# Peptides against a protein of PDB entry 3QIS: the designs that were tried, part 33

Target 1, 334 residues: chain A of PDB entry 3QIS
Amino acid sequence: PSLELSRREFVFENVKFRQLQKEKFQISNNGQVPCHFSFIPKLNDSQYCKPWLRAEPFEGYLEPNETVDISLDVYVSKDSVTILNSGEDKIEDILVLHLDRGKDYFLTISGNYLPSCFGTSLEALCRMKRPIREVPVTKLIDLEEDSFLEKEKSLLQMVPLDEGASERPLQVPKEIWLLVDHLFKYACHQEDLFQTPGMQEELQQIIDCLDTSIPETIPGSNHSVAEALLIFLEALPEPVICYELYQRCLDSAYDPRICRQVISQLPRCHRNVFRYLMAFLRELLKFSEYNSVNANMIATLFTSLLLRPPPNLMARQTPSDRQRAIQFLLGFLL

## One batch from the design tools (peptide; aimed at target 1 L170 N272)

Design b2_p16_3 (made by RFdiffusion4)
Pose (drawn by RFdiffusion4):
Structure b2_p16_3 (pose): chain A 293 residues (1-134, 168-310, 319-334), chain P 16 residues (1-16)
Amino acid sequence: PSLELSRREFVFENVKFRQLQKEKFQISNNGQVPCHFSFIPKLNDSQYCKPWLRAEPFEGYLEPNETVDISLDVYVSKDSVTILNSGEDKIEDILVLHLDRGKDYFLTISGNYLPSCFGTSLEALCRMKRPIRERPLQVPKEIWLLVDHLFKYACHQEDLFQTPGMQEELQQIIDCLDTSIPETIPGSNHSVAEALLIFLEALPEPVICYELYQRCLDSAYDPRICRQVISQLPRCHRNVFRYLMAFLRELLKFSEYNSVNANMIATLFTSLLLRPPPSDRQRAIQFLLGFLL
Amino acid sequence: SSFLEEINDEMESLYR
């Protein structure tokens, strides 16, 4: 049971939020007998690697002496973006490739991460006047820029918030917001609209803070009480919520053109603005509908 | 004025 590896060190340079990287290497069974390989957790872990990293494939069978290409894939999603933004985690790791009844092969993962305004808290963004990788703001300039674009160009956009944008443009929009305060956000209306949804989803703290979530559901049927729960939010969260509710009510006026109706808004935005840490789903859409109408 | 218009006027005065 022996393996030959084309390389054991891998570098993921300039890793960005939602931008896929692949570092590939070849495994060859140079032994005399067939072998089984698999990636294993380091002593006392649950997984063999961190969430932003994956091996493809992560296990297999090799006769002497067939070869197999292994793809080490890095993808920073909404699950890791905040800890990598904060520096609580780094683009580094060790993969232990394990031969069943044999040697262990240690693969070193290194590289660097570029922080994004996506996955950054509303509070910190309101404190930052300049782009992240160039008195607080009422709302983060990044969300204002996305909404400003949609308000200017997308009020009559067919199927707004129902058609997915382009992956390439989403990344361009995120990089644009990380590095500039542009005159125009690049990309189609569908891409800008989706980037907004991704922005809200990627927030470390939702527009409606987690501890107020349950109170919102309980209060879902009393508009006076719902508004009061909103008053308990920190200033930046309260402002973003009010700003978005106003924006969505503005879009509802053009529903005959943009197909944006209360049904779609409720089911789309409720889960983004109001996230927990069933029929609660119903009180939640009721909560949000109370503001839209 | 709507809250949307107020936020936009304030942000435009800072960045435009």

Design b2_p16_3_s1 (made by RFdiffusion4, then SolubleMPNN; from b2_p16_3 with S1M E6Q N8R D9K)
Fold by OpenDDE base, seed 4:
Structure b2_p16_3_s1 (fold): chain B 334 residues (1-334), chain A 16 residues (1-16)
Amino acid sequence: as target 1 above (334 residues)
Amino acid sequence: MSFLEQIRKEMESLYR
């Protein structure tokens, strides 16, 4: 069996978080026998492609003289955004299109990724006084490494960083401020806030806006701005409540005094973001008659974002653990 | 001053 491929080299320029790109090619059975094709893992790989790439279809049969279109889809989700932001991973891959009892065909995937404030650590963003697209990639790497070291220092030492006034980190990321302060100003009376989905085009504009600028006003509807906040919190490599405190939050869920003590042990940036979000959400709840937002809805929604189980426990989360997590957050909303 | 107002004031002083 043999295949003809219309293209073998694919370039994905300016790949962005949550922006789907597609490249298509054709494969044709130029042989005289039916053939089965499949994308196969390389040696030592578990998957035929990187997590941000997919082929559709990834396998199939071709009759003699049959042609099929294959889509190569590049999509950077929350699962790939952090490693792409740091430059640990890149928009580069090699796909192996295997033909049963035939040859292997190699496809080259290349391109460039544009860093996002989405999927960047709270620590890094608190140091990042300018939009992420203004920061050199080399400095982003250094900033993530330094941010890890500061998180560790902040956990070990409740010492105020006597950083010079110019080097002092932000209390909260500017991106969180932009989103929350917009919602506070314009969305407190918005009916069905956090219940109505945003527009995908507006979400992309908001992401691009936060990555490239410090706008006076965020573009898009209040629903899109609200969803952008949820996406931001979901994309955090470390949730607002650090994984190390997850179990303690569950254990304390019915003791409001212990809950406050647990939150006091968060790294400074995480603690400030948590307090800022809780302050905003309590203000939003004052307008419940207008916005149809209630504490149970908010707690249920934000708990999954703010108080994520550690990756090793994610598959083991019980309904009881989820209810405890919700109860923990309710103690800050009421 | 609420924590929201505190953060606003700090951020506006930097960016506005």
Scores: peptide ipSAE 0.685, ipTM 0.973, DockQ to the pose 0.831
OpenDDE base, seeds 1, 2, 3, 5: peptide ipSAE 0.682, 0.673, 0.679, 0.679; ipTM 0.972, 0.971, 0.972, 0.972

Design b2_p16_3_s2 (made by RFdiffusion4, then SolubleMPNN; from b2_p16_3 with S1M N8R D9E Y15F)
Fold by OpenDDE base, seed 1:
Structure b2_p16_3_s2 (fold): chain B 334 residues (1-334), chain A 16 residues (1-16)
Amino acid sequence: as target 1 above (334 residues)
Amino acid sequence: MSFLEEIREEMESLFR
């Protein structure tokens, strides 16, 4: 069997978080026999492509002289955004298009990623007084490394070393302030807040706005701004309640005193973000007659974002663990 | 002052 490919090199310029890009090419059976094609893993890989890439179709049959269009879809989700923001991964891959009883055809994927405040650590963002797109990539790497070291020191209750002449970190990320302060000002009376989805175009505008500027007002509907906050919290490499405290939150869920002690052990930025979000959500709940929002709904929604199980326990989360996690958060909303 | 107001005042002083 033999294939002809219309293109073998693909460049995805200016790849952004949650922005789908598509490139298409054709494969044609120029042989005399039917053939089966598939994208196959490279020798050391479990998957035929990186998590941010997909081929559609990824396999199929071609009759003699048949042609099929293949779409290469690049989409950076929450699962890839952190690794791309740090520069640990890049928009580069090699796809192997295998022909059964035939040859391998190599496709080169390349491009560039534009960093996002989405999927960046709270520690790094507290050190960023500029939009992330204004921060040199080398400085982003330094900020992630420094953030890891600060988190470890904070968890170990190490006395802060003398704050040398480094600028004082923000109490919370400016992006969290922009989102929460907008919602506090404009969305407390919004019917079905956090229940109605935002518009995808508005979400992209909000992400781009937060990545490139410090706006006076966030663009889009209150629903889009609310969903952008949820997306931000979901995309955090470490949840607002650090993984190390997850089990202690569950164990303390029915003791409000112990719950507060557990939260006091969070890294400063995580603790401040938690307090800030809880303060906002308690204000939002005062307007429940207008916004149709209640404490159980908010606790259920935000628990999955703020109090995520560690990756090693994610597959083992019981309904009891979920209920304890909700109860833990309810103790800060009521 | 609420914690919301404290954060607003700090952030507005830096960015407004």
Scores: peptide ipSAE 0.652, ipTM 0.968, DockQ to the pose 0.819
OpenDDE base, seeds 2, 3, 4, 5: peptide ipSAE 0.646, 0.648, 0.651, 0.645; ipTM 0.967, 0.968, 0.968, 0.967

Design b2_p16_3_s3 (made by RFdiffusion4, then SolubleMPNN; from b2_p16_3 with S1M N8R D9K R16K)
Fold by OpenDDE base, seed 1:
Structure b2_p16_3_s3 (fold): chain B 334 residues (1-334), chain A 16 residues (1-16)
Amino acid sequence: as target 1 above (334 residues)
Amino acid sequence: MSFLEEIRKEMESLYK
């Protein structure tokens, strides 16, 4: 069996969070026998490609002189955004197109990723006074390392030594402020807020706006701005309620006093973001007659975003745990 | 001052 490939090198320029890019190529059976093709893992890999890449179709049969179009899709989801922001991963891969009883054909994937405030830690964003696209990549790495150390110090209740003239961190990320303050100003009377989806084009504009600027106004509909806040919270590498406190939140869910004590143990940035979001959501609930938003809906929606089970417990989450998590948030909304 | 107003005031002082 033999294949001809129309292209073997693919470049994905300016890859962004949630922006799908596609490159296509053709494979042709220039042999005289039917062939089966598949993308196969490299020797040490479990998957034929990195999580942000997909081939479609990834396998198939070709009759003699048959041609198939293959799409290479690059899409950075919440599952890949953090490792790309840190530079731990890059827009580089090698695909192995295997031909049964034939040869391997290598495809080279390359490109560049543009960092996003989405998928960046709350600690790093609190230190980041300028838009992420204005921050040198070297400084992003330093901010992430420093953010981890500050999280640990904060959890240990170590008073930061007054180390020198380092600019005081923001109380909350500027990106969260921009989203929440916009929603507070313009969306409190928005019917079906957090129930109607945003427009994908507007979501991309909002993401790009937050990554590149500090706007006076966020572009797009109130629904798109609201969904952008949900996407932001979902994409956080560490949820607003740190994984270390997850079980304690569940255990305290019916004791409002203990719930407040658990929240007081959050790192400063996480605690401030939690307080800020709860303050906003309580204001939004005052307009329930206009926006159709109620405490149970909000608690149910935001629980999955703010109070995520640790990765090791995801497979063990019970309906009871979910109800306790909702009850925990309800105690801050009412 | 609400916590929303506190954050707004701080952020506006930095970016306006």
Scores: peptide ipSAE 0.644, ipTM 0.965, DockQ to the pose 0.817
OpenDDE base, seeds 2, 3, 4, 5: peptide ipSAE 0.637, 0.637, 0.643, 0.640; ipTM 0.965, 0.965, 0.965, 0.965

Design b2_p16_3_s4 (made by RFdiffusion4, then SolubleMPNN; from b2_p16_3, 5 letters changed)
Fold by OpenDDE base, seed 4:
Structure b2_p16_3_s4 (fold): chain B 334 residues (1-334), chain A 16 residues (1-16)
Amino acid sequence: as target 1 above (334 residues)
Amino acid sequence: MSFLEEIRKEMESLFK
């Protein structure tokens, strides 16, 4: 069997977080026999492609002289954004299109990724006084490494690094401030806030705005700004409540005094973000008659974002653990 | 001053 491919080289320019890009090509059975094609893993790979790439269809049958369109979809989710932001991964891959009892066809995927404040650590973002797109990639790597070391020192209650000539970190990321302060100013009376989805186009504009500027006003509806905050919190490599404190939050869920003590042990940036979000959400709850927002809804929504189980425990989260996590957060909203 | 107002004041002093 043999195939003809219309294209074998694909370039995905300016790949961004949550922005789908598609490149299409055709495969044709120019042989005399039916053939089965499939994308196959390379040697030592478990998957035929990187997590941010997909082929559709990834397998199929072609009759003689049949042609099929294959879509190569590039989509950077929360699962790939952090490793792309750090430059640990890149928009580069090789796909192996295998023909049963035939030869392999190699497809080259290349491109560039544009870093996002989404999927960047709270520690790194607190050190960024400029939009992330103005920060050299080399400095982003250094900031993530340094931020990891600062987190570890903060958790160990080690002496704050000497206030050397390093600019004082922000109390909270400017991106979180921009989102929350916008919602506080303009969305407290917004009916169905955090219940109505945003528009995908507006979400992309908000992401691009936060990555490239410090806007006076965030573009889009209050619903899109609210969803952008949820996406931001979801995309954090380390949740606002650090994984190390997850179990202690569950264990303390019914003791408000212990809950406050657990939160006091968060790294400074995480603790400040938590306090800032809780202060905002308590203000939002004062307008419940206007916005239809209640403490149970907010606690349920934000618990999954702020108090994520560690990756090793995700598959083991019980309904009881979820209820404890919600109860933990309720103690800060009421 | 609420913590919201504290953060606003700090951020506005840096970016506005």
Scores: peptide ipSAE 0.611, ipTM 0.961, DockQ to the pose 0.830
OpenDDE base, seeds 1, 2, 3, 5: peptide ipSAE 0.605, 0.595, 0.601, 0.597; ipTM 0.961, 0.959, 0.960, 0.960

Design b2_p16_4 (made by RFdiffusion4)
Pose (drawn by RFdiffusion4):
Structure b2_p16_4 (pose): chain A 293 residues (1-134, 168-310, 319-334), chain P 16 residues (1-16)
Amino acid sequence: PSLELSRREFVFENVKFRQLQKEKFQISNNGQVPCHFSFIPKLNDSQYCKPWLRAEPFEGYLEPNETVDISLDVYVSKDSVTILNSGEDKIEDILVLHLDRGKDYFLTISGNYLPSCFGTSLEALCRMKRPIRERPLQVPKEIWLLVDHLFKYACHQEDLFQTPGMQEELQQIIDCLDTSIPETIPGSNHSVAEALLIFLEALPEPVICYELYQRCLDSAYDPRICRQVISQLPRCHRNVFRYLMAFLRELLKFSEYNSVNANMIATLFTSLLLRPPPSDRQRAIQFLLGFLL
Amino acid sequence: SFHEENRELLEEAVAE
């Protein structure tokens, strides 16, 4: 049971939020007998690697002496973007490739991460007047820029918030917002609209803070009480919520053109603005509908 | 003009 590896060290340079990287290597069974390989957790872990990293494939069977290409894939999603933004985690790791009844092969993962305004808290963004990788703001300039673009160009945009944008443009928009305060956000209206949804989804703290979440559901049927729960939010969260509710009410005026109706808004934005740490789903859409109408 | 209108929208929403 022996393996030959084309390389054991891998570098993921300039890793970005939602931008896929692949570092490939070849495994060859140079032994005389067939072998089983698999990636294993390091002593006392649950997984063999961190969430932003994946091996493809992560296990297999090799006769002497077939070869197999292994793809080490890095993808920073909403699950890891905040800890990598913060520096609480780094683009580093060790993969232990394990031969069943044999040697362990140690693969070193290194590289660097580029922080994004996406996955950054509303509070910190309101305190930063310049792009992240270039009195507080009432709302983060990044969300203002996305909404400003949609307000200017997308009020009459067919199927707004119903058609997915382009992956390439989403990344261009994110990099644009990380590095500049542009005159125009690049990309189609569908891409800018989706980038807004991704922005809200990627927030480490939702627009409606987690501890106010349950109170919102309980209060869902009393508009006076719902507004008061909103008053308990920190200033930046209260402002973003009011600003978005005003923006969505503005879009509802052009529903005959942009097909944006209360049904779609409620089911789309409720889960983004009001996340927990069923029929609660119903009180939640009721909560949000109370503001839209 | 649109930037100003969006700013007014933000101010009106925040003033609520």

Design b2_p16_4_s1 (made by RFdiffusion4, then SolubleMPNN; from b2_p16_4, 8 letters changed)
Fold by OpenDDE base, seed 2:
Structure b2_p16_4_s1 (fold): chain B 334 residues (1-334), chain A 16 residues (1-16)
Amino acid sequence: as target 1 above (334 residues)
Amino acid sequence: SSREKTKKLLEDAIAE
């Protein structure tokens, strides 16, 4: 069996969070026998490609002189955004197109990723006074490493913040401030807020706006800005309520005093973001007659975003755990 | 201004 490939090198320029890119190529059976093709894992890989890449179709059958178009789809989800933002991963891969009883054909994937404030830690974002796209990639790496160390120091209550050398971090990420400021100004009377989905094009504009600028006004509908806040919270590498406090939140869910004590133990940036979001959501609930938003809906929606189970417990979350998590959040909304 | 209200919302929430 033999294949002819129209292209073997693919370049994905300016890859962004949640922006689908596609490159197509044709494969042709130039042999005299039918052939089956498939993308196969490399020797040490479990998957034929990185999580942000997909081939469609990834397998198939070709008669002699038959041709098929294959799409290579690049899509950075919440599951890949953090590792791409840190430069731990890159837009580089090698695909192995295997021909049954034939040859392997190698496809080279390359490109560049543009960092996003989505999928960046709250700690790093509190150190970023400028849009993330204005920050040198080398400095992004340093900011993530330093953010981990500050989080650990803050949790340990050990070292006074060395007052001297580093610019004081923001109290909350500017991106969270911008999203909440917009929603507070314009969305309090928005019917079906957080119930109506945003537009995908507007979501992309909002993400690009937050990554590249400090706007006076966020573009898009109130629904798109509201969904962008949800996407931001979902994409956080660590949830607003840190994983180490997850179980304590569930255990305290019916004691409002203990709930507040648990929140007081969050790292400063996480605590500030949590309190700010709760203050905003309490203000939003005052307009329930206009926006159709109620405490149970908000608690149910935001609980999955703010109070995620740690990865080791995610598969074991019970309906009771979910109800406790909702009850924990309700104690801050009522 | 609306900005002053949101700034106050943040300041009050952080002061809690």
Scores: peptide ipSAE 0.324, ipTM 0.899, DockQ to the pose 0.907
OpenDDE base, seeds 1, 3, 4, 5: peptide ipSAE 0.314, 0.301, 0.318, 0.259; ipTM 0.899, 0.894, 0.899, 0.877

Design b2_p16_4_s2 (made by RFdiffusion4, then SolubleMPNN; from b2_p16_4, 7 letters changed)
Fold by OpenDDE base, seed 5:
Structure b2_p16_4_s2 (fold): chain B 334 residues (1-334), chain A 16 residues (1-16)
Amino acid sequence: as target 1 above (334 residues)
Amino acid sequence: SSRERTQQLLEEAIAE
C-alpha cells in the first residue's frame, strides 16, 4: 500500500488562547490495494499529538484512487495555556501517519504562540505593570520563577516582601481589577448576569484587549465581560484558593471564624483577589431584584472556579465535598 | 469618580 500527501509541513502563525486555527491536507491512495491509515504515537508518547493539536479524521480506510481531506486543528485550552505562556511547551510537533502494512509518513507542525494573561499565575500578574504582550518572554519565565519563590517565602513567613518602592507588586492583577471595575460600574443592574453566556467574538476581543492594552473601558456586552472573568479564574494555573488550603476549607465550611483564618493564610495576592471578588459579589447581591443573582447561584458557580480540588483528588470529589465547598463560599457572601 | 469607588472597594476588601 502507498499514500500520496498534498502537504507535509504546517505552520500555525500567531496562535492565541481559545482561538481555533485549521489547516487541511489531502491523502490519496495511489496504490492498487485498499489501505487503512491512522495517526500513531511516537516511540515514548501516549498520544499521537500534543494536547493543543487534533487530526480529524485521525484514522480511516481508502479504496484505490480514493482521496480524503484531513483537518489539523490547533486549539489552546486552559489545559495547555500555562505551559505555552511559560515557554515550557511550544507550537511544535511531529505527527506519524501510519499505513497498515505500509510506510510511516511524517508531518511537521510548527508555529508561534502569543502569550496571554489568561493561564498566568496571580503572583506573576501582580508583578506585571504592563500588558503581557509588552513583556519579553525571557522576563515572563523569570517572573514566574520569582513568583513561585516569593509565594513559598510568604507561606514560610521567612522574608519580608522586598520593600523596594518601584518593584512593589500590585495588590491584585490589573486584569482582575479592570474586569471587576467594569462589572461593578455597568453590570450591577444587568438582568441574568453570570447566567447568560457571552458572545465568542466579544470574548476573543476582551482577551486580546487585556493581553495587549490597559483599556479605559472593556469592549463587549456585560455578559461577555462577566464570562471573561469566569474564564480568567478557570484558566489560573493555581486557583484563587491555593490547593494546599483546599481540605482545610472543607473542614472549616460550617465555622465562619475558622473560614476567615484559613483565608488569612493565603499568599498576599491570592488573599487580596479573594477578598476583592467577595466584596464585589456581595455588592452585586444587593441588586438581586434587578440582576436576578442570588447567593446560592453565585456560590455554586464561583466555588468550582475559586476552590478547585488538587489534581490528585479531583477524581475523588464527593457530593459532600462539593456541598462543603459551596458552604465555605456562602459564609463570605451572606 | 466611578474608578475611585472601585478603588475604595478594593481598599476596604484588603483592609478586612
Scores: peptide ipSAE 0.277, ipTM 0.890, DockQ to the pose 0.901
OpenDDE base, seeds 1, 2, 3, 4: peptide ipSAE 0.269, 0.265, 0.259, 0.250; ipTM 0.885, 0.886, 0.883, 0.878

Design b2_p16_4_s3 (made by RFdiffusion4, then SolubleMPNN; from b2_p16_4, 7 letters changed)
Fold by OpenDDE base, seed 5:
Structure b2_p16_4_s3 (fold): chain B 334 residues (1-334), chain A 16 residues (1-16)
Amino acid sequence: as target 1 above (334 residues)
Amino acid sequence: SSREQTQKLLEEAIAE
């Protein structure tokens, strides 16, 4: 069996968070026998491609002189964004198209990724006074490493960061401040806020706006700005309530005094973001007659974003654990 | 300004 491929090299320029790119190629059976093709893992890999790449179809049969179109889809989700922002992973891969009882055909995938404030740590973002696209990639790596070390230091030693006045981190990420400022100003009376989905085109404009500028006004509808806040919180590598405190939040869920003590043990940036979001959401609940927002809906929605189980416990989360997590958050909304 | 109101909301939330 033999195949002819129309293309073997693919370049994906300016790959962005949540923006789908597609490249197509044809495979043709130029042999005299039917053949089965499949994308196969390389010797050391569990998957035939990296998490941000997909082939469609990934397998099939071709009769003699038959041709099929294959789509290569590049999509950076919340699961790939952090490792691409840090430069730990890159838009580079090799696909192996295997022909049953035949040859292997190699496809080269290359390109460049544009960093996002989405999927970047709260600690790193508090050190970024400029849009992430203005920050050199080398400095992004240093900011993530320094942020990890300072998080550990802040957990071990309540030493005030006596860093010089010019190098002081922001109290909260500018991106969170901009999203909440917009929602507080324009969305308190928005009917069905956090219930109506945003527009995908507007979400992409909001992401690009936050990655490239410090706007006076965020573009898009209040629904798109509200969903952008949810996407931002979901994409955080470490949730607003750090994984270390997850079990203590569940154990304290029915004691409001212990709940406040647990929150006081968060790293400064995480604690500030949590308190700022709770203050905003309590203010939003005062307008429930206009925005149709209630405490149970908000607690249910934001609990999955703010109080995520550690990755090792995700498969073990019980309905009781979810109810305790919701009850923990309700104690800050009521 | 509205930005002063959200800045105040942030300052109050951090002061808790």
Scores: peptide ipSAE 0.325, ipTM 0.903, DockQ to the pose 0.921
OpenDDE base, seeds 1, 2, 3, 4: peptide ipSAE 0.298, 0.324, 0.276, 0.283; ipTM 0.893, 0.902, 0.882, 0.889

Design b2_p16_4_s4 (made by RFdiffusion4, then SolubleMPNN; from b2_p16_4, 7 letters changed)
Fold by OpenDDE base, seed 2:
Structure b2_p16_4_s4 (fold): chain B 334 residues (1-334), chain A 16 residues (1-16)
Amino acid sequence: as target 1 above (334 residues)
Amino acid sequence: SSRERTQRLLEEAIAE
């Protein structure tokens, strides 16, 4: 069996968070026998491609002289954004198109990723006074490393030795401040806030706006800005309530004094973001007659974002654990 | 301004 491929090299320029890109090519059976094709893992890989890439179709049959179109889809989700932001991963891959009882055909995937404030740590963002796209990639790496060390020092209650870090971090990420300021200003009376989905085009504009600028106003509907806040919180590599405190939050869920004590033990940026979000959400609840927002809805929605189970416990989360997590958050909303 | 109000909310939330 043999195939002819219309293209073997693919370049995905300016790949962004949540922006789908597609490149297409054709494969033709130029042999005399039917063939089965499939994308196969390389020798040391479990998957035929990186998590941000897919082929469609990834397998199929071709009769002699038959042709099929294959789409190579690049999509950076919340699951890939952090490793691409840090430069740990890159828009580079090699696909192996295997022909059953035939030869392998290699496809080269290349491109560049544009960093996002979405999927960047709260610690790193608190050190970024400018939009992330203005920060050199080398400096992003340094900021993530420094952020990890500062988180660890904060959790260990180690006195920061270097008071001499030249620039004081922001109290909260400017991106969170911008989203909350916008929602507080314009969305307090918005009917069905956090219940109506945003528009995908507007979400992309909001992401691009926050990545590239410090706007006076965020573009899009209140629903899109509200959903952008949810997406931001969901994309955080470390949730607003650090994984290390997850179990203590559940254990304290019915004691408001212990709940506040647990929050006081968060790293400064995480603690500030948490308290700021709770203050904002308590303000939204005052407008419940207009925005249809209630404490149970908000607690249920934001608990999954702010108080995520550690990855090792995700599969073991009980309905009781979820209810405790909701109760923990309710103690800050009421 | 609205920004001054949200800044106060932030300051209050940090001071808690």
Scores: peptide ipSAE 0.304, ipTM 0.896, DockQ to the pose 0.901
OpenDDE base, seeds 1, 3, 4, 5: peptide ipSAE 0.274, 0.224, 0.251, 0.242; ipTM 0.889, 0.868, 0.880, 0.871

